# Designs tried in a protein design run: peptides against a protein of PDB entry 6UG1. Part 204

Target 1, 304 residues: chain A of PDB entry 6UG1
Amino acid sequence: SNEERKRRKYFHMLYLVCLMVHGFIRNEWINSKRLSRKLSNLVPEKVFELLHPQKDEELPLRSTRKLLDGLKKCMELWQKHWKITKKYDNVGLYMRTWKEIEMSANNKRKFKTLKRSDFLRAVSKGHGDPDISVQGFVAMLRACNVNARLIMSCQPPDFTNMKIDTSLNGNNAYKDMVKYPIFWCEVWDKFSKKWITVDPVNLKTIEQVRLHSKLAPKGVACCERNMLRYVIAYDRKYGCRDVTRRYAQWMNSKVRKRRITKDDFGEKWFRKVITALHHRKRTKIDDYEDQYFFQRDESEGIPD
Target 2, 301 residues: chain A of PDB entry 6UG1 as posed
Amino acid sequence: SNEERKRRKYFHMLYLVCLMVHGFIRNEWINSKRLSRKLSNLVPEKVFELLHPQKDEELPLRSTRKLLDGLKKCMELWQKHWKITKKYDNEGLYMRTWKEIEMSANNKRKFKTLKRSDFLRAVSKGHGDPDISVQGFVAMLRACNVNARLIMSCQPPDFTNMKIDTSLNAYKDMVKYPIFWCEVWDKFSKKWITVDPVNLKTIEQVRLHSKLAPKGVACCERNMLRYVIAYDRKYGCRDVTRRYAQWMNSKVRKRRITKDDFGEKWFRKVITALHHRKRTKIDDYEDQYFFRRDESEGIPD

## One batch from the design tools (peptide; made by RFdiffusion4, then SolubleMPNN)

Design b2_p25_5_s4 (from b2_p25_5, 15 letters changed)
Fold by OpenDDE base, seed 5:
Structure b2_p25_5_s4 (fold): chain B 304 residues (1-304), chain A 25 residues (1-25)
Amino acid sequence: as target 1 above (304 residues)
Amino acid sequence: MEELEEKLGELYKKLKEEFEEEKKK
């Protein structure tokens, strides 16, 4: 019905706000000074120097290469620190079906919220789910004075899916779900004026995204619980930015159709949500990023 | 996560109730 379509759209919007607020809160928690002091001790001086290369005036690419090497070593150090990767409870922050949401609404399950203290302890011990691990990695880079963003791929239920039953019956459903991350890191490269993508936990990869990312879910089974729609970046200064354009090869032709921003009302609403979560002034980094997104939109063109 | 799921479940109930009440008007 038209009513069920409106209900699913509204619930998608509410769920999206809750996810974006969750990302904001986790971004605040990883700014803990106590955590920062502990995590800085994981990074030896030689690796710190690689994270902060001098500008090579002859070839700025040499400075970028040092930064990339430093980030690679940080991923290796982080893997040594992280002792226990817990499975997600149920589906974690991956996309739920409409049926799962309805069933969860009926079940008065007391869900145990992870408190800030428990999060900080988990990161400090190296014990937690992959999301906590990624968030801790961002905290470690920030402890080393690296301009690292927490990236969250928000997975609200698909309001474009009008099926009554959306049950996912696959035995490999968990494996397919966790194949691609929900959380990752971006690091500002001051030399190339670009964001470097870092997945320290799942794919264990570093990318300089040009047209496509390895972090973008591929294949039907992987996209059932992880659809690239809302990739939100949270910086150290409580900036909040939509960075979906970086990771979406087909933003205009495919991704936009699955977003609340497909219409003018949804675009205006989503801008209000981003603005409410964006607590810093604009910087030249934002200008370079917006220019990159503009060039990517022009290069994709208008879908036929 | 789990509390968010509970809150989202409660919010879904409220939204469903509100939607069912709006249908009765």
Scores: peptide ipSAE 0.024, ipTM 0.598, DockQ to the pose 0.817
Fold by OpenDDE base, seed 1:
Structure b2_p25_5_s4 (fold): chain B 304 residues (1-304), chain A 25 residues (1-25)
Amino acid sequence: as target 1 above (304 residues)
Amino acid sequence: MEELEEKLGELYKKLKEEFEEEKKK
């Protein structure tokens, strides 16, 4: 019915806000001064120097290469620190079906909320799920004065899916779900004026995204619980930005159709949510990023 | 995460109840 379509749209909006607020809170927690002091000790001076290269005036690319090498070494150091990777409870922050949401409303599962103190302890010990591990990696880079963002791929239920029974029947459902990350890192390259994408935990990759990302889910099975729609960036100064354009090859033709921002009402609403979570002034970094997004929109063109 | 899921479950239940009540009017 039209009513059920409206209900699913509103529930999608509510779920999306809750996810975006969760990302904001985790971004605040990783700014802990106590955690920062502990994590800075994981990075030796030689790696710190690579993270902060001098500007090569002759060849700025040399400075970017040093930064990339520093980030690679930080990923290796982080793997040594992280002792226990826990599986997600159920589906974690991956996308639920409408049936799963309806069934969960009936089951009073005592979900144990992870408190800030427990999170900080988990990161400090190197014990937790992949999301906690990524968040801790961002905290380590921030402890080294690197301009690192926490990236969250928000997975609200698909309001465009009107099917009642999407039983995700499959023994590989968990493997397909976790094939691509929900959380990752971006690092500002002040030399190239670009964000570097870092997945320290899942794919263990560093990339300079031009047209497409390795982190973008591919294949039907992987997209069932991980649909790239809302990639939100949380910076160390409590900035909040929609960076979906970086990771979406087909923003206009494919991704927009699955977003609340497909219509003017949804666009205005989503901008209000972003604005409410954006707690800093605009910077020249935002100008370079917006210019890159503009060029990506022009290069994609208008969908037929 | 778990508290968010519980809160989302409760909010879903509430939204469903509100929606079913609006249908009866």
Scores: peptide ipSAE 0.024, ipTM 0.588, DockQ to the pose 0.778
Fold by OpenDDE base, seed 2:
Structure b2_p25_5_s4 (fold): chain B 304 residues (1-304), chain A 25 residues (1-25)
Amino acid sequence: as target 1 above (304 residues)
Amino acid sequence: MEELEEKLGELYKKLKEEFEEEKKK
């Protein structure tokens, strides 16, 4: 019905706000001064120097290569720190089906929310789920004065899916679900004026995304619980930005159709949500990023 | 539609308040 379409749209919007606020809260927690002091001690001076290379005026690419090497070594150090990767409880922050949401509403199972103190302890000990691990990695980079963003791929239920039964096949579902991350890192490269993508936990990869990212889910099974729709970046200064354009190859032709921003109302609403979560002034970094997104939109073209 | 924006704004405020209360503990 038209009513059920509206209900699913509204529930999607509410769920999206909750996810985006969750990302904001986790981004504040990783700014903990106590955690920062502990995590800075994991990074040797030689690795710190690689994270902060001098600008090579002859070949700026040499400075970028040093930064990339520093980030690789930080991933290796992080793997040594992280002792226990816990499985997600159920599906974690991956996308739920409408049926699962309806069933969960009937089952008043109190989600045990992780407290700030428990999170900080988990990161400090190196014990937690992959999301906590990524968030801790961002905290370590920030402790080394790196301009690192927490990235969250928000997975609200698909309001475009009007099927009643969305039973997902059980056994391989977890492996396919966790094949691609929900959380990752971006690092500002001041030399190339670009964001570097870092997945320290799942794919253990560093990318300079041009047209395609390895972090973008591929294949039907992987996309069932991880649809690239809302990739939100949270910086160390409490900036909040939609960075979906970086990771979406087909933003205009495919991704937009599954976003609330497919219509003018949804676009205006989503802009208000981003603005409410954006607690800093605009910077030249935002200008370079917006220019990159513009170039990506032009290169994709208008969908036929 | 305005009512939904208002309700979502209120939800955001509540989530922010809960977060600030957890910082005080």
Scores: peptide ipSAE 0.022, ipTM 0.565, DockQ to the pose 0.034; fails the geometry check
Fold by OpenDDE base, seed 3:
Structure b2_p25_5_s4 (fold): chain B 304 residues (1-304), chain A 25 residues (1-25)
Amino acid sequence: as target 1 above (304 residues)
Amino acid sequence: MEELEEKLGELYKKLKEEFEEEKKK
């Protein structure tokens, strides 16, 4: 019915706000001074120097290469620190089906909200799910005075899926679900004036995204619980930005059709949500990023 | 921030209750 379509759209909007607020809260928790002091001790001076290279005036690319080498070494140090990777409880923050949402409504399962103290202990011990591990890695880079953002791929239920039964086939569902991350890191390269993408936990990769990212889900089975629609960046100064354009090859032709921002009402609403979560002034870094997004929109073109 | 999680939790409960009441009509 038209009513069911409206209901799924409003539920998607509410769920998206809950996910974006969750990302904001986790971004605050990783700014803990106590955690920062502990995690800075994991990074030797030689690695710290690679994270903060001098500007090469002849070839700025040499400075970027040192930063990339420092980030690679930080990823290796993080793997040594992280002792236990727990499986997600059920599907974690991956996308639920409409049927799973309806069934979970009947089950009074108290979602045990992880307390701030428990999160800080989990990161400090190196024991937790992949999301906690990525969040801890961002905290370690911030402890080394690196301008690192927490990235979250928000997975609200698909309001464009009007099927009554949205049950997923069970057997390989977990492996396909976790093939691509929900959380990752971005690091500002002051030499190239670009964000570097870092997945320290899942794919264990560092990328300078131009047109395509390895973190973008591919294949039907992987996309069932992970659809690239809302990639949100949280910085150490409580900035909040939509960075979906970086990771979406086909933003205008494919991704936009599955976002709330497909219409003017949804665009205005989503801008209000971003503004409410953005607690810092604009910087030159935001100007360089917006220029990159503009160039990506022009190069994709408007779909016919 | 705990207040915002609590408010979102309450909004989620209300939307769920409204959804269950509409299914009974």
Scores: peptide ipSAE 0.024, ipTM 0.599, DockQ to the pose 0.205

Design b2_p25_6_s1 (from b2_p25_6, 13 letters changed)
Fold by OpenDDE base, seed 5:
Structure b2_p25_6_s1 (fold): chain B 304 residues (1-304), chain A 25 residues (1-25)
Amino acid sequence: as target 1 above (304 residues)
Amino acid sequence: DLLKETEKKIKEIIEELEKKYEEEL
């Protein structure tokens, strides 16, 4: 019905705000001074120096290569620190089906919200789910004065799916679900004027994204619970930015159709949410990023 | 407090969204 379409659109928007607020709260928690002091001790001086290379005036790419080597070593150090990777409870922050939402509304399951103290303890011990691990990795880089931002791929239920039963088939669903991350890191490369993508936990990869990322879900089974639609970046200074354009090869032709921002009302509303979560002034880094997004929009073209 | 100010703005956005949903029913 038209009512069910409205209900699903509304519920998608409400769920999206809750996810974006969750990312914002986790981004505050990883700014903990107590956590920062503990995590800085995981990084030897020699690795710290690689994270802060001098500018090579002859070949700036040499400085970028040092930074990339430093980030690789930080990923290796983080793997040694992280002792226990817990499975997600149910689907974690991956996309729920409409049926799962309806069934969960009937079951007053008290979701145990992780407290700030429990999060900080989990990160400090190296015990938690993959999301806590990624968030802790961002905290470690920030403890080393690296301009690292937390990236969250928000997975609200698909408001464009009007099927009544959206049940997903059994046992392989978890492996396909977790094949691609929900959280990752970006690091500012001051030499190339680009964001470097870092997945320290899932794919254990470092990318300089040009047109596509390995972190973008591919294949039907992986996209059932992880659709690239809302990739939100949270920086150390409480900046909040939509960075979906970096990871979406087909933003205009495919991704936009699955976003609330497909219509003017949804675009204006989503901008209000971003603005409410954005607490810093604009910087030259934002200018370079917006120029990159503009060039990516021009190169994709407007779909007919 | 940044969290309290953000929480206030997010509540206002949710209330505006709820109102619009009710107006469209």
Scores: peptide ipSAE 0.610, ipTM 0.954, DockQ to the pose 0.917
Fold by OpenDDE base, seed 1:
Structure b2_p25_6_s1 (fold): chain B 304 residues (1-304), chain A 25 residues (1-25)
Amino acid sequence: as target 1 above (304 residues)
Amino acid sequence: DLLKETEKKIKEIIEELEKKYEEEL
């Protein structure tokens, strides 16, 4: 019905803002001074020096290479720190079906919301789910004075899916779900004037995204619970930015159709949410990022 | 407190969303 279409649209928006607030809260928690002091001790001086290379005036690429090597060594150090990777409880923050939402409304499953103290303890011990691990990795880089962002791929239910039965029947549903991350890291390269993408936990990869990312879900089974639609960046100064354009190859042709921002009301509403979560002044880094997004929009063209 | 200020702004956005949903029913 038209009513069910409206209900799903508004429920998607409500779920999306809750996810974006979750990312914001986790970004505050990883700024903990107590956690920072503990995590800085995991990074040897030689690795710290690689994270902070001098500018090579002859070849700026040499400085970027040092930073990339420092980030690689930080991923290796983080893997040594992380002792226990827990499975997600049910689907974690991956996308739920409409049927799962309806069934969950009847079952008051006490989501034990992880408290700040429990999160800080989990990160400090190296015990937790992959999302906690990524968040802790961002905290470690921030402890080393690296300009690292927490990235969250928000997975609200698909309001464009009007199917009644959306049951995901499959023994491999968990493996397909966790094939791609929901949380990752970005690091500012001051030499190339670009964000470096870092997945320290899932794919264990470092990328300088140009046109496509390895972190973008591919294939039907992987996209059932992980659709790239709302990639939100949370920086160390409480900046909040939509960075979906970086990771979406087909923003205009495919991704936009599945976003609330496909209509003017949804765009204005989503901008209000971003503005409410954004607590810093604009910087030259934002100018370079917006210029990159502009070039990506021009290069994609208008979808037929 | 940054969290409390943000919570207030988010609450206002949710209330506006709920109101608009009720107006469209």
Scores: peptide ipSAE 0.611, ipTM 0.955, DockQ to the pose 0.883
Fold by OpenDDE base, seed 3:
Structure b2_p25_6_s1 (fold): chain B 304 residues (1-304), chain A 25 residues (1-25)
Amino acid sequence: as target 1 above (304 residues)
Amino acid sequence: DLLKETEKKIKEIIEELEKKYEEEL
């Protein structure tokens, strides 16, 4: 019905703001001074020096290569620290079907909300789900004075799916779900004036995204619970930015049609949410990032 | 506090969304 279409649109918006607030809260928790002091001890001086290379005036690329080597060594150190990767409870923060949402409303299952103290203990021990592990890795880089962002791919239910039954049946559903991450890291490269993408946990990769990312879900089965639509960046100064354009190859032709920002009301509403979560002044880093997004929009073109 | 200010702004955005949903029913 038209009523069910409205209900799904508004429920998607409510779910999206809850996910974005979750990312904001986790970003505050990883700024813990107690956690920072503990995680800085995981990084030897030689690795710290690689994270903070001098500017090579002849070839800035040499400085970027040192930073990339430092980040690789930080991923190796993080793997040694992280002892126990727990499976997600059910689907974690991956996309639920409409049927799963309706069934969960009937089941008064108290979601055990992880407390701040329990999160800090989990990161400190190296015991938790992949999302806690990524968040802890961002905390370690921030403890080393690296300008690292927490990235969250928000997975609200698909309001464009009007099927009554949206149940997902399949023996490999969990493996296909976790093939691509929901959380990752970005690091500012002051030499190239670009964000470096770091997945320390899932794909264990470092990339300099130009046109496409390895972190963007591919294939029908992997996209069922992970649709790239809302990639939100949380920085150490409580900045909040939509960075979906970096990871979306087909932002205008495909991704926009699956976002609430496809209409003027949804765009204005989404900007209000971003503004409510953004607590810092604009910087020259934001100018370089917006210029990169503009060039990506021009190069994709407007879909006919 | 940063969290309280953010919580207030998010509550106002949710209330505006709920009101608009009721007006469209």
Scores: peptide ipSAE 0.608, ipTM 0.954, DockQ to the pose 0.861
Fold by OpenDDE base, seed 2:
Structure b2_p25_6_s1 (fold): chain B 304 residues (1-304), chain A 25 residues (1-25)
Amino acid sequence: as target 1 above (304 residues)
Amino acid sequence: DLLKETEKKIKEIIEELEKKYEEEL
């Protein structure tokens, strides 16, 4: 019905705000000075030096290569620190079906909300789910004075799915769900004027995204619970930015149709949410990023 | 407190969204 379409649209918006607030809260928690002091001790001086290379005036690419090597070594150090990767409770922050939402509304299941103290303990011990692990990795890089962002791929229910029963076929194995991450890291490369994408936990990859990311879900089974629609960046200065354009090859032709921002009301509303979560002044880094997004929009073209 | 200020702004956005939903029913 038209009513069910409206209900799913507004529920998607409410769920999206809750996810974006979750990312914001986790971004505050990883700024903990107590955690920072503990995590800085995981990074040897030689690795710290690679994270902070001098500018090579002859070949700035040499400085970028040192930073990339430093980030690789930080991933290896993080794997040594992280002792226990817990499975997600149910589907974690992956996309739920409409049927799962309806069933959860009827179940008075007290979701055990992870407290800040429990999170800090989990990161310090190296015991937790993949999301806690990624968030802790961002905290470690920030403890080393690296300009690292927490990235969250927000997975609200698909408001464009109008099927009554949205039960996933039994083939939607946990392995297909977790094939691609929900949380990752970006690091600012001051030499190339670009964000470096880092997945320290899932794919264990570092990439300089041009047109396509390895972190973008591919295949039907993986996309059932992980649809690339809202990739939100949270920086150390409490900046909040939509960085979906980086990871979406087909932003204009495909991704936009699955976003609330497909219409003027949804765009204005989503900008209000971003603005409410954005607590810093604009910087030259934002200018370089916006220029990159503009060039990516021009290069994709307008879909016919 | 940054969290309290953000919580207030997010609450206002949710209340606006709820109002808009009620107007469209």
Scores: peptide ipSAE 0.610, ipTM 0.954, DockQ to the pose 0.881

